# Peptides against a protein of PDB entry 6RO1: the designs that were tried, part 96

Target 1, 216 residues: chain A of PDB entry 6RO1
Amino acid sequence: LGKEIEEYIHKPKYCLPFLQPGRLVKVKNEGDDFGWGVVVNFSKKSNVKPNSGELDPLYVVEVLLRCSKESLKNSATEAAKPAKPDEKGEMQVVPVLVHLLSAISSVRLYIPKDLRPVDNRQSVLKSIQEVQKRFPDGIPLLDPIDDMGIQDQGLKKVIQKVEAFEHRMYSHPLHNDPNLETVYTLCEKKAQIAIDIKSAKRELKKARTVLQMDEL

## One batch from the design tools (peptide; made by RFdiffusion4, then SolubleMPNN)

Design b2_p20_1_s3 (from b2_p20_1, 7 letters changed)
Fold by OpenDDE base, seed 5:
Structure b2_p20_1_s3 (fold): chain B 216 residues (1-216), chain A 20 residues (1-20)
Amino acid sequence: as target 1 above (216 residues)
Amino acid sequence: SKEEKEKEEQAEKAAIEIKV
């Protein structure tokens, strides 16, 4: 259920107005969970689909993320990796495709105007950590209907199912409905399948792009 | 556009500004 909501929220049609500087966002790329970061800016990139010649605009958001120091040494050739749990890491501005946003917070932070100094970037990490302390139950999310104004009937049906599920979960002691674990597992599996289909479509696109480069 | 301005205004209202 939560991942079905994510499939709507990360669509440029809905999320772009909310990607203001200082907005807290969660970034996930395949197996790499960066956790919470802060929006710095976004840009529209012209992209031409190689097969159709159709203009498929790519939206890139620059997000300040906690990255592994090891991945930063190879930053010329390798994508940034999330900091390990035991690692301090380093805050870096990472260009992220908008569809890799797994959550958008209602929270906006004041950020330094100049993020070139390491100290200014690390100050934002302290701010994120302070917000996490203020919200022990988790950083608050944008409401996709009330805050984001999404009118999609598919989303409304997903939310109604989430609310009905949460209401059942709170009204019945968590321990007694074996169907709840099955529904969670099915929702996770469906969401994993949706991610896997998206990953497989990307790998197929990458493989096709490599094949087209080897034919040139 | 008018619609873009309304979306921007909605996005400004949908914010908890925290100064840490």
Scores: peptide ipSAE 0.342, ipTM 0.847, DockQ to the pose 0.777
Fold by OpenDDE base, seed 4:
Structure b2_p20_1_s3 (fold): chain B 216 residues (1-216), chain A 20 residues (1-20)
Amino acid sequence: as target 1 above (216 residues)
Amino acid sequence: SKEEKEKEEQAEKAAIEIKV
């Protein structure tokens, strides 16, 4: 379910309008989890598949990501790697294929106009960390239906299954089904996303209330 | 297009702007 929701939200058809400068996004590339970064811009590149002649447009988003300092030394030839959990890392603008976006936040940050100075990029990391402190249950996600307007019946069925699972999980004590562990690893990712959506909706309501107070 | 403008407007409404 979590991965199933991800398979919708990372599609250019749905996510491109939400890739505004300052939007928080989560980036994963295979085994590399960069965590939360900030959108700088996106571009459409024409890609001609050499074997089919089909125009498959590549969508590249430039994202400020916390990268390992070791991976940056060879940045001209090597792909950036995520900072280790114990590493401070360095914020870099990384070109990311849009399908590598594992999550999109409802949060947009104000970013420095000039991201060439290291200090300006590192200030954005401080801003992300401050947002993470304000949202202890996790950074608010965009609602794929209410915010992103995804009408796909497959997604609606996925969400209904999550809601029905949450309702069952809260209404029934966890019975000792040993086949639950494999279902649970899928369903924990599912329940975590539904918890993240529900916590995000609650924190969105709080954050909108704070923003409305700063506009008065 | 008109549909693209509606999607852009929806995407602007679907934002929490945080100054930090």
Scores: peptide ipSAE 0.349, ipTM 0.847, DockQ to the pose 0.615
Fold by OpenDDE base, seed 1:
Structure b2_p20_1_s3 (fold): chain B 216 residues (1-216), chain A 20 residues (1-20)
Amino acid sequence: as target 1 above (216 residues)
Amino acid sequence: SKEEKEKEEQAEKAAIEIKV
C-alpha cells in the first residue's frame, strides 16, 4: 500500500510544485536509505534519448542528505552513500532524480541561505532531528489527494482499500487476545494484500496497454 | 500557466513551516 502511494507522489506531474526549498523529503535509492533530507532546489534538464531523438526531461532535485564521510572521500566518481546508523555523517547537497523521492512531508524548514559552510549544513540536520522529536509517530506526510490534489482513480481506490482495512482492524476488538495466530494471520493478510496489489497493478497495466492498442 | 500558478499556491498552502 505505501509503495503504491509512492508510485504516484514521486511522479514529476504531481510532486514538482511541492519541491520548494526547505521541504522535507525522504530519499531512497535501491538499498540505500538516506532517510529524511531537505529540498534545496530543483531543475529540469533536457535529456535527448540517444536512440529515439525524443526529448525526455529529467527532473533533478538538490537535496541536503546525511551522507557517509567515507563515501564523500571517494565521491569524485561515486554516488554519495547514506550515513550508517552509528555514524554521525555529514549533510551534503546531493542531486537526486525526482523518482527516488519515497516520501514528501507537509513540513517545510527554514534553511540557511549559504549552504557552503559545513556548520550551516549540519544545522539543518539538527533541525530535522528536532522535527523528528516533535513528531514521535513519524514526520507528517503530504496527503496525495487533499494536499497534492491527485485526481487519479487508481490512487483513490488504493486509499479506499487502506481505509476499509484500517476500519476493519479498529472495529475488530481482537486487541485483547495475545493469540500468536492473529499476528501470523495479520502478516499473511499483509503479504496477501501485497500480492493482490501486485495483481491489480498487472491488471491496470494490461488495461492501459489495451487502451493504447485501441488508439493504434 | 494559470494552472501552474494554482498548483504553486496549493503547494504553498500545503506547508507546515517550522522554524527550529
Scores: peptide ipSAE 0.355, ipTM 0.849, DockQ to the pose 0.721
Fold by OpenDDE base, seed 3:
Structure b2_p20_1_s3 (fold): chain B 216 residues (1-216), chain A 20 residues (1-20)
Amino acid sequence: as target 1 above (216 residues)
Amino acid sequence: SKEEKEKEEQAEKAAIEIKV
């Protein structure tokens, strides 16, 4: 289910409009989980081999990621590696193929204009950590249907299966699993966060409309 | 295009701007 949703959201035709500078994204490359990073920019790489038909363009997103200090020393020859759990790590701008985005957040951060100084990059890590503290149940995700506007019937069927599974978990109280209250509180908090996001988006739209009216 | 502008507007509406 979660992986099936990921297979839709990481497709360039759906996610590219949402890869604005400051967007929170999760990056995973095979066994390497970088966790949450911040989009800096994206680029289209046309892999036009002259002799093979229309190869789908490769998209690379530059993402500010927490990398191990060891991987930075070898960065000329080796792919960046995620910081170990107990490691502070260093924030680096890493070119990431768009299909390696495992999640896209509704959250967008303000980022420094110049990311060349280490301190400016490291400030973004503090910002990510502060967002994580504000969202103890996890950083809010973009909704594939409501936020991303994906019309695919396969995705709608996956979402309906998730909703039907959630509804069955809610309607069968016979899982006296102490995790059920945690799932209920997580789902109520997720629903409340989604309401608070919809309200905050409405208030931000009103505040932008008011700010645009005060600038007129 | 009109469709690209609608997608950009949707992507802008689908953002919670957090200043930390």
Scores: peptide ipSAE 0.353, ipTM 0.846, DockQ to the pose 0.574

Design b2_p20_1_s4 (from b2_p20_1, 10 letters changed)
Fold by OpenDDE base, seed 3:
Structure b2_p20_1_s4 (fold): chain B 216 residues (1-216), chain A 20 residues (1-20)
Amino acid sequence: as target 1 above (216 residues)
Amino acid sequence: SEKEKELQELAEKVAIPVYT
């Protein structure tokens, strides 16, 4: 279910308008989870398949990601690797194929205009970490229907199945398994977060004010 | 296109701008 929703969200036809500079996004490449990063820019690359004459447009988003220092030394030959949980890492602008975006946040950060200095890039990591502290139950996600305006009936059916599953979970707790209470707590937290996000979005839409991290 | 403008306007309206 979550993966099925992801397959809609990462499609360029849906997500590109939301990839503005400062947008929080999650990047995952196979086994490499970079976690939350910040969009810097995106570009369209036209790949002309020589044999078909069809332009298959590839979209690359430049994302500021926390990378391992080791991968940066080898960056001429190797793809960037995520920082280990125990390391500080270094924030780097990494070109990412749009289909590797696993999540898109409603949050959009103000970022430094010049990301060439290490300190400016590293300040963005502090900002991400502060956002994560303000959202203990998770950084707010864009709603595919309500926020992204996706009209796809397949997605609507997936969402309805998720909602029906969540409702059935809440109505009929299967087993007194401690894991189920954890799932319930996670689902209640997620539901509360979704309510809080909808409320915060409504308030922001009304106020048209920039939220400071101290005001969240 | 008109649809692209509508989507851009939507993307701006749904953003939570955060200054840190």
Scores: peptide ipSAE 0.332, ipTM 0.853, DockQ to the pose 0.645
Fold by OpenDDE base, seed 1:
Structure b2_p20_1_s4 (fold): chain B 216 residues (1-216), chain A 20 residues (1-20)
Amino acid sequence: as target 1 above (216 residues)
Amino acid sequence: SEKEKELQELAEKVAIPVYT
């Protein structure tokens, strides 16, 4: 289910409008989890498929990611590696293929205009960490239907199945299956996270409307 | 396209701006 949603959101057709500078995105490349980074820019590169001559455009997003300092020393020839959990790391602008975006946040940061200084890049890491503290249940995600406007019937059916499953879980607590309790606790946590995110997003939208009224 | 403009406007509307 979560992976099926990911297969829609990382498609350039749906995500490109949401890749504005400052957008929080999660980047994964196979075994490498970079976690949350910040969009700097994106570019469309013309690629010609060698076998068909068909133009297959590659979409590359420049993302500020927390990278291992060790990998950066070797990075003249190798791809940047994520910082280890216990490593401070260094924020670097990394070119990422758009399909490697595993999540897109509703959050958009104000970022420094000049990201060449290390201190400016590291300030963005502090901003990400502050956002994570403000959202203990997880950084708010874009809703693929309500926020991203995805009209795909396959996705709508997946979401309906998730909602129907959640509703059945809340309506009929199966008291007697110990394997269900673990699934329940995980699904209740995810559902509570989704509710809290929707609530926090509504409150932030109200607060922004108030701030816009004070600036008028 | 008009649809791309609508999606761009939507993308601005749904953004939660955070200044830290």
Scores: peptide ipSAE 0.299, ipTM 0.832, DockQ to the pose 0.628
Fold by OpenDDE base, seed 4:
Structure b2_p20_1_s4 (fold): chain B 216 residues (1-216), chain A 20 residues (1-20)
Amino acid sequence: as target 1 above (216 residues)
Amino acid sequence: SEKEKELQELAEKVAIPVYT
Protein backbone atom coordinates (compact mmCIF):
# COMPACT_ATOMS: atom_id res chain seq x y z
CA LEU B 1 0.00 0.00 0.00
CA GLY B 2 2.62 2.62 0.96
CA LYS B 3 4.83 1.47 -1.92
CA GLU B 4 1.87 1.64 -4.28
CA ILE B 5 1.32 5.29 -3.34
CA GLU B 6 5.05 5.93 -3.83
CA GLU B 7 4.77 4.61 -7.40
CA TYR B 8 2.42 7.50 -8.16
CA ILE B 9 4.03 10.38 -6.29
CA HIS B 10 7.56 9.90 -7.71
CA LYS B 11 6.32 10.17 -11.32
CA PRO B 12 7.53 13.42 -12.94
CA LYS B 13 4.05 14.26 -14.24
CA TYR B 14 2.84 14.50 -10.62
CA CYS B 15 5.79 15.55 -8.48
CA LEU B 16 7.76 18.11 -10.59
CA PRO B 17 5.56 21.12 -9.67
CA PHE B 18 6.19 20.35 -5.98
CA LEU B 19 9.99 20.15 -6.31
CA GLN B 20 10.54 23.81 -5.49
CA PRO B 21 13.74 24.88 -3.72
CA GLY B 22 13.39 24.12 -0.01
CA ARG B 23 10.84 21.29 -0.37
CA LEU B 24 11.54 18.42 2.03
CA VAL B 25 11.88 15.09 0.22
CA LYS B 26 12.88 11.59 1.25
CA VAL B 27 15.44 9.82 -0.93
CA LYS B 28 16.04 6.09 -1.24
CA ASN B 29 18.38 4.41 -3.70
CA GLU B 30 18.17 0.62 -3.58
CA GLY B 31 19.44 -0.31 -0.10
CA ASP B 32 20.57 3.25 0.66
CA ASP B 33 18.10 5.32 2.70
CA PHE B 34 19.28 8.93 2.84
CA GLY B 35 16.23 9.96 4.86
CA TRP B 36 14.92 13.51 4.59
CA GLY B 37 16.70 16.04 2.44
CA VAL B 38 15.91 19.41 0.87
CA VAL B 39 15.37 20.16 -2.81
CA VAL B 40 17.81 22.70 -4.27
CA ASN B 41 16.68 22.55 -7.91
CA PHE B 42 15.80 20.12 -10.70
CA SER B 43 16.79 19.75 -14.34
CA LYS B 44 15.49 17.89 -17.36
CA LYS B 45 18.16 15.91 -19.18
CA SER B 46 17.62 14.57 -22.66
CA ASN B 47 18.12 10.84 -22.59
CA VAL B 48 18.05 9.04 -25.90
CA LYS B 49 17.33 5.38 -25.28
CA PRO B 50 19.97 3.71 -27.48
CA ASN B 51 17.68 0.86 -28.57
CA SER B 52 14.34 2.62 -29.22
CA GLY B 53 15.35 6.11 -30.35
CA GLU B 54 12.63 7.30 -27.96
CA LEU B 55 13.42 10.48 -26.11
CA ASP B 56 12.93 9.42 -22.51
CA PRO B 57 13.67 12.58 -20.55
CA LEU B 58 15.55 12.01 -17.33
CA TYR B 59 14.64 14.31 -14.49
CA VAL B 60 17.44 14.99 -12.02
CA VAL B 61 16.73 16.74 -8.74
CA GLU B 62 19.58 18.22 -6.76
CA VAL B 63 18.91 17.39 -3.11
CA LEU B 64 20.79 18.35 0.02
CA LEU B 65 21.34 14.96 1.67
CA ARG B 66 23.16 13.81 4.78
CA CYS B 67 26.07 11.84 3.35
CA SER B 68 28.80 9.72 4.88
CA LYS B 69 32.10 11.61 5.09
CA GLU B 70 33.88 8.53 3.76
CA SER B 71 31.83 8.58 0.55
CA LEU B 72 32.64 12.26 -0.03
CA LYS B 73 36.40 11.73 -0.27
CA ASN B 74 35.93 9.89 -3.57
CA SER B 75 32.99 12.04 -4.75
CA ALA B 76 34.45 12.42 -8.25
CA THR B 77 34.16 8.68 -9.00
CA GLU B 78 31.86 7.15 -6.36
CA ALA B 79 28.18 7.63 -5.65
CA ALA B 80 27.38 9.41 -2.40
CA LYS B 81 26.37 7.10 0.46
CA PRO B 82 23.98 7.96 3.30
CA ALA B 83 25.39 8.78 6.72
CA LYS B 84 25.26 5.89 9.19
CA PRO B 85 22.70 6.27 12.02
CA ASP B 86 25.51 6.92 14.53
CA GLU B 87 27.42 9.19 12.14
CA LYS B 88 27.02 12.96 12.08
CA GLY B 89 27.57 12.97 8.33
CA GLU B 90 27.82 16.00 6.07
CA MET B 91 25.14 17.72 4.02
CA GLN B 92 25.96 17.60 0.31
CA VAL B 93 24.10 18.53 -2.85
CA VAL B 94 23.49 15.19 -4.56
CA PRO B 95 21.99 14.75 -8.03
CA VAL B 96 19.12 12.27 -7.66
CA LEU B 97 16.86 10.73 -10.27
CA VAL B 98 13.32 11.87 -9.52
CA HIS B 99 11.97 8.31 -9.25
CA LEU B 100 14.22 7.81 -6.19
CA LEU B 101 12.03 10.23 -4.21
CA SER B 102 10.19 7.99 -1.74
CA ALA B 103 8.25 10.83 -0.10
CA ILE B 104 7.48 14.52 -0.57
CA SER B 105 6.66 16.74 2.41
CA SER B 106 4.23 19.60 2.62
CA VAL B 107 7.06 21.46 4.41
CA ARG B 108 9.15 23.90 2.41
CA LEU B 109 12.21 25.39 4.11
CA TYR B 110 13.85 28.66 3.35
CA ILE B 111 17.40 27.66 2.39
CA PRO B 112 20.60 29.70 2.21
CA LYS B 113 21.22 31.26 -1.21
CA ASP B 114 24.85 30.07 -1.18
CA LEU B 115 25.24 26.38 -0.37
CA ARG B 116 29.00 26.29 -1.11
CA PRO B 117 29.97 26.92 2.55
CA VAL B 118 29.76 23.78 4.73
CA ASP B 119 28.16 25.79 7.54
CA ASN B 120 25.28 26.85 5.27
CA ARG B 121 24.64 23.23 4.26
CA GLN B 122 24.87 22.03 7.87
CA SER B 123 22.40 24.74 8.95
CA VAL B 124 19.82 23.04 6.70
CA LEU B 125 20.40 19.77 8.58
CA LYS B 126 19.70 21.58 11.85
CA SER B 127 16.48 22.91 10.31
CA ILE B 128 15.41 19.40 9.22
CA GLN B 129 16.15 18.11 12.73
CA GLU B 130 14.04 20.87 14.29
CA VAL B 131 11.16 20.05 11.91
CA GLN B 132 11.50 16.38 12.92
CA LYS B 133 11.33 17.34 16.61
CA ARG B 134 8.15 19.33 15.95
CA PHE B 135 6.60 16.36 14.17
CA PRO B 136 7.37 13.39 16.48
CA ASP B 137 4.99 11.17 14.50
CA GLY B 138 6.83 12.08 11.29
CA ILE B 139 7.32 14.92 8.84
CA PRO B 140 4.02 15.89 7.14
CA LEU B 141 3.53 14.33 3.71
CA LEU B 142 1.83 15.91 0.72
CA ASP B 143 -1.56 14.36 0.21
CA PRO B 144 -1.41 12.85 -3.30
CA ILE B 145 -5.07 13.70 -3.99
CA ASP B 146 -5.78 16.85 -1.99
CA ASP B 147 -2.33 18.50 -2.20
CA MET B 148 -0.86 17.05 -5.42
CA GLY B 149 -4.12 16.92 -7.39
CA ILE B 150 -3.58 13.36 -8.66
CA GLN B 151 -6.83 12.19 -10.29
CA ASP B 152 -5.72 8.64 -11.09
CA GLN B 153 -8.46 6.11 -10.28
CA GLY B 154 -5.87 3.49 -9.40
CA LEU B 155 -4.49 5.77 -6.70
CA LYS B 156 -8.00 6.53 -5.40
CA LYS B 157 -8.59 2.78 -5.09
CA VAL B 158 -5.29 2.37 -3.21
CA ILE B 159 -6.26 5.18 -0.81
CA GLN B 160 -9.72 3.64 -0.32
CA LYS B 161 -8.06 0.32 0.49
CA VAL B 162 -5.76 2.03 3.00
CA GLU B 163 -8.72 3.83 4.60
CA ALA B 164 -10.77 0.62 4.67
CA PHE B 165 -7.82 -1.24 6.17
CA GLU B 166 -7.33 1.48 8.79
CA HIS B 167 -11.04 1.42 9.56
CA ARG B 168 -10.96 -2.38 9.90
CA MET B 169 -7.91 -2.12 12.16
CA TYR B 170 -9.71 0.35 14.42
CA SER B 171 -12.95 -1.66 14.38
CA HIS B 172 -11.26 -5.03 15.06
CA PRO B 173 -8.48 -4.32 17.62
CA LEU B 174 -8.49 -7.81 19.12
CA HIS B 175 -6.62 -10.21 16.86
CA ASN B 176 -4.08 -11.49 19.43
CA ASP B 177 -1.41 -12.48 16.91
CA PRO B 178 1.85 -10.96 18.28
CA ASN B 179 3.18 -10.73 14.72
CA LEU B 180 -0.01 -8.93 13.74
CA GLU B 181 0.44 -6.65 16.77
CA THR B 182 3.80 -5.49 15.43
CA VAL B 183 2.33 -4.89 11.95
CA TYR B 184 -0.79 -3.36 13.51
CA THR B 185 1.29 -1.19 15.85
CA LEU B 186 3.31 -0.03 12.84
CA CYS B 187 0.14 0.58 10.83
CA GLU B 188 -1.61 2.27 13.80
CA LYS B 189 1.46 4.40 14.26
CA LYS B 190 1.28 5.23 10.54
CA ALA B 191 -2.47 5.89 10.74
CA GLN B 192 -2.10 8.01 13.87
CA ILE B 193 0.78 9.76 12.13
CA ALA B 194 -1.48 10.44 9.13
CA ILE B 195 -4.24 11.83 11.39
CA ASP B 196 -1.81 13.95 13.39
CA ILE B 197 -0.26 15.19 10.14
CA LYS B 198 -3.72 16.13 8.81
CA SER B 199 -4.45 17.98 12.06
CA ALA B 200 -1.04 19.68 12.07
CA LYS B 201 -1.48 20.63 8.39
CA ARG B 202 -4.88 22.11 9.18
CA GLU B 203 -3.43 24.14 12.03
CA LEU B 204 -0.47 25.26 9.91
CA LYS B 205 -2.74 26.11 6.96
CA LYS B 206 -4.77 28.31 9.32
CA ALA B 207 -1.68 30.33 10.10
CA ARG B 208 -1.21 31.17 6.34
CA THR B 209 2.02 32.93 7.31
CA VAL B 210 5.66 31.99 7.04
CA LEU B 211 6.19 29.95 10.15
CA GLN B 212 9.36 30.46 12.06
CA MET B 213 10.92 27.30 13.44
CA ASP B 214 9.95 28.51 16.91
CA GLU B 215 6.28 28.72 15.85
CA LEU B 216 6.11 25.14 14.57
CA SER A 1 0.68 24.69 -20.42
CA GLU A 2 -2.40 25.94 -18.56
CA LYS A 3 -2.40 22.70 -16.55
CA GLU A 4 1.25 23.21 -15.61
CA LYS A 5 0.40 26.70 -14.34
CA GLU A 6 -2.51 25.34 -12.30
CA LEU A 7 -0.23 22.67 -10.80
CA GLN A 8 2.41 25.29 -10.02
CA GLU A 9 -0.19 27.45 -8.28
CA LEU A 10 -1.40 24.38 -6.38
CA ALA A 11 2.18 23.55 -5.36
CA GLU A 12 2.62 27.05 -3.95
CA LYS A 13 -0.75 26.97 -2.19
CA VAL A 14 -0.16 23.65 -0.40
CA ALA A 15 3.37 24.48 0.78
CA ILE A 16 3.99 24.94 4.49
CA PRO A 17 6.66 27.63 4.47
CA VAL A 18 9.17 27.31 7.29
CA TYR A 19 11.66 30.05 7.95
CA THR A 20 14.97 28.88 9.37
Scores: peptide ipSAE 0.297, ipTM 0.834, DockQ to the pose 0.643
Fold by OpenDDE base, seed 2:
Structure b2_p20_1_s4 (fold): chain B 216 residues (1-216), chain A 20 residues (1-20)
Amino acid sequence: as target 1 above (216 residues)
Amino acid sequence: SEKEKELQELAEKVAIPVYT
């Protein structure tokens, strides 16, 4: 279900309008989870499919990501690697294929105009961390239907199944199955996160609240 | 396209601006 939603949101036809500079996005590449990064820019590259001669445009988004310092030494030939959990890491602008975006946030940061200085890049990491503190249940996601305007019936059916499952989980008494409790706790957390995100978005929309971080 | 413009306007409207 979550992966099925991801398969819609990472499609350029849906996500490109939301890839403005400062947009928070989550990047995953195979086993590498970079976590939350910030969109810097995006570009359309012409790709010629070798077998059909058809132009299949590749979309590359430049994302400021927390990278391992070890991976930066080989940056000319190797893809950047995510920082280890206990590593400080370094924020780097990484070119990412749009299909590697696992999530898109409603949050949009104001970013420094010049990201060449390390301090400017690291300031953005502090900003992401402060946003994470403000959203203990997780950084708010764009709603694929309500926020992104995706009209795909397949996606609507997936979301309806999730909502119906969540509703059933809340309406069924906690069955004494300890394996169910873990799945239920994860799904309740996710459902509560989705509700809290909808509520927090409604409150933030109502309040026109520019989250000024300088008051923390 | 007009649809792209509407989506850009939507993308701006749904953004939570955070100043650093």
Scores: peptide ipSAE 0.300, ipTM 0.836, DockQ to the pose 0.651

Design b2_p20_2_s1 (from b2_p20_2, 8 letters changed)
Fold by OpenDDE base, seed 3:
Structure b2_p20_2_s1 (fold): chain B 216 residues (1-216), chain A 20 residues (1-20)
Amino acid sequence: as target 1 above (216 residues)
Amino acid sequence: DEARKEAIEKALSKLIIVKP
């Protein structure tokens, strides 16, 4: 279910309008979880399918990610690696294929215009960490229907199945199925994400109201 | 407390929730 939603949101058709500079995105490449990073820019690359000669455009998003310092020394030959949990790491602009975006946040940050200085890049990490402190239950996601406007009936059916499952889970607490716990954890994460989107929308309506009151 | 509130507000002012 969560992976099935990811298969929709990472499609360029749906996500490109939301890849503005400063957008929080989660990047995962196979076993490498970079966690939350910040969009710097995106580019369309002309690609030709080798077998059909058809134009298949590749979309590359430049994302400011927390990378291992060791991987940066080898950056000429090796892909960037995520910072270890106990490592401070260094924020680097990494070109990422759009399909490697595992999540897109409703949150967008102001970023420095010049990201060449290390201090400017590291300031963005402090901003991400501050966002994470504000959202202890997780950074709020874009809603694929309400925010991203995805009209795909397959996605609507997936969401309806998740909602129906959540409703059945809340109505029938008694199934000790270990698969139910995994789905409970996913549905609690999604219900928590929906609550967090709703609470975030409320807190940000409050924060915008406070910011608008301080500008008045 | 106030310095933390101001740092919080300054951090929040950098947070734009783009509702599409």
Scores: peptide ipSAE 0.168, ipTM 0.780, DockQ to the pose 0.160
Fold by OpenDDE base, seed 1:
Structure b2_p20_2_s1 (fold): chain B 216 residues (1-216), chain A 20 residues (1-20)
Amino acid sequence: as target 1 above (216 residues)
Amino acid sequence: DEARKEAIEKALSKLIIVKP
């Protein structure tokens, strides 16, 4: 279910309109989980498939990611590596292929105009960490249907199955099926995330109303 | 408490929830 949604959201035809500067995105490359980063910019690169001569455009997004300091020393030849859990790491602008985006948040951050100073990049990490503290159940995701406008019938069927399953879960709490518990824990986490998005959108609307009152 | 609220407000001021 989660992976099936990822297969849609990372497609350029759906995600490009949402890759504005400051957008929170999750980056994963095989075994390397960078976690949440911030979009700086995106670019379209012309790629020619060597065997067909067909133009296959590559989409590259520049993302501020928490990288290991060790990987930065060899950055001329080696791909950036994620910071270890216990490592502070350093925020770096990393070019990422769009298909490596595992999640896209509804949250955007204000980013410094100049990201050359380390302190400016690290200030963005502090902002991400503050967002994570405000969303203990997870950073809010873009809705693939309501927010991203994905019309794919396969995705709609997946979401309908999830919603029907969630509805059955809430209607019949007494089915002790152990295979249901694992799916229930995943669905409860998603449903809780959706509720927390709705509550946090309300709190942020209230906070913006307070900020507008302080500017008056 | 106030310093925490102000740090919170300053962090929130940097947040834009884009309703697409």
Scores: peptide ipSAE 0.165, ipTM 0.776, DockQ to the pose 0.155
Fold by OpenDDE base, seed 4:
Structure b2_p20_2_s1 (fold): chain B 216 residues (1-216), chain A 20 residues (1-20)
Amino acid sequence: as target 1 above (216 residues)
Amino acid sequence: DEARKEAIEKALSKLIIVKP
C-alpha cells in the first residue's frame, strides 16, 4: 500500500510541479536511504533509448542530501552514499533520478542562494533537523490527491483500500494475526502521522509568525 | 534595500513554508 502510493508520486507527470527549490523530499536508492533532503533544482535530460531511438526524457533532481564524507572523496566515479546514523556527514548536492524520490513533503524550506560554501549547505541540515524536531511523528507528506491533484483511478482505489483497511482495523481490534502487528505498527504510525500532519500544519501556521525565527 | 533583502532572505531561510 505505501509502496503503491510511492509508485505514483515519483512519476514526473505528478511530482515535477512540486519539485520547487526548498521542497523536502526523501531519497532512497536501492539499499541506500538518504532520508530527508532538500530540492535545489531539477533538469530534463535527453535520453535516447538505445533500442528504439525514442527520446525518453530522464528527469534529474538535484537534492541536498546528507552524505558520508568517505563517498565525497570518490565523487568522480562512485555514487554518493548516505551518512551513517552516528556520522555527522556532509550536506552535498546530489543529482538524483526523480523515480528515486520515496516521499515528497508539504514542507518547503528557504535555501541559501549559493550552496557552494559548506556552511551554507550545513545550515540546511540544521533547518531539516529543526523541521524534524517540530514534527516528532514524522515530516508531513503531500497528499497525492488533495495536494498533488493525482486523478489516477488506480491511486484512488489504493487510498480507498488503505482507508477501508484502517477503518476495519479500528473497528475490529480482536484479530491477533502476527502480520497484523507489523501492519498495525505501520498503520498506527501512519494514523499518528496523519494526526500529526494536522497538528503540525497548525503549528507551522503559528510558526509563520516572524517571532519564532530566532529559535531556528 | 539589498542588504535588507539579504537579511530578510537569510531570516526567511529559517522559515518553514508549508506550501501544498
Scores: peptide ipSAE 0.099, ipTM 0.706, DockQ to the pose 0.141
Fold by OpenDDE base, seed 5:
Structure b2_p20_2_s1 (fold): chain B 216 residues (1-216), chain A 20 residues (1-20)
Amino acid sequence: as target 1 above (216 residues)
Amino acid sequence: DEARKEAIEKALSKLIIVKP
């Protein structure tokens, strides 16, 4: 269910208006969960699909993320990795494709104008940690219908299923949901989404390899 | 207590809940 909502939210046609500087976003890349970061800016990159000549615009968002110090030493050759739970880490501006955004918050932060100083970047981490303390049940999300204005009937059906599942889970914590079929359909869709994310990541890895070849 | 309140207010002044 949550992953089905993610498939709509991370689409550029829906999320771009909400990717203002200071917006809190979650970033997830394959097995790497960066958690909550802050949008710095976004850019549209023209990508030409090598096989069709079709213009497939790539949207890149620069996100301030908590990265491992080990990944920073190898940053010339290796992708940034999330800080370990026991690690202090360092806040870095990381270029992220928009489809790697797993969540978008209703919360925006004031960010320093100059993020080159380490202290300015680390001040943003303190601000994120303060937001997390204010929201013990989790940082508030943008509503995909009411806040983001998504009219897609597929999303509305997903949300209705989430609400019905949550209502059943809270109303009948001990009763076997007789609608196992809806849970199975949701698990199958969640599995399909995981496959589609894996496919999109493979295409991304190919596209990134092409972009790295153009910068060399 | 007051220093924590000021730190909290300073952190709140940096928080914009943008409901569109």
Scores: peptide ipSAE 0.170, ipTM 0.777, DockQ to the pose 0.145

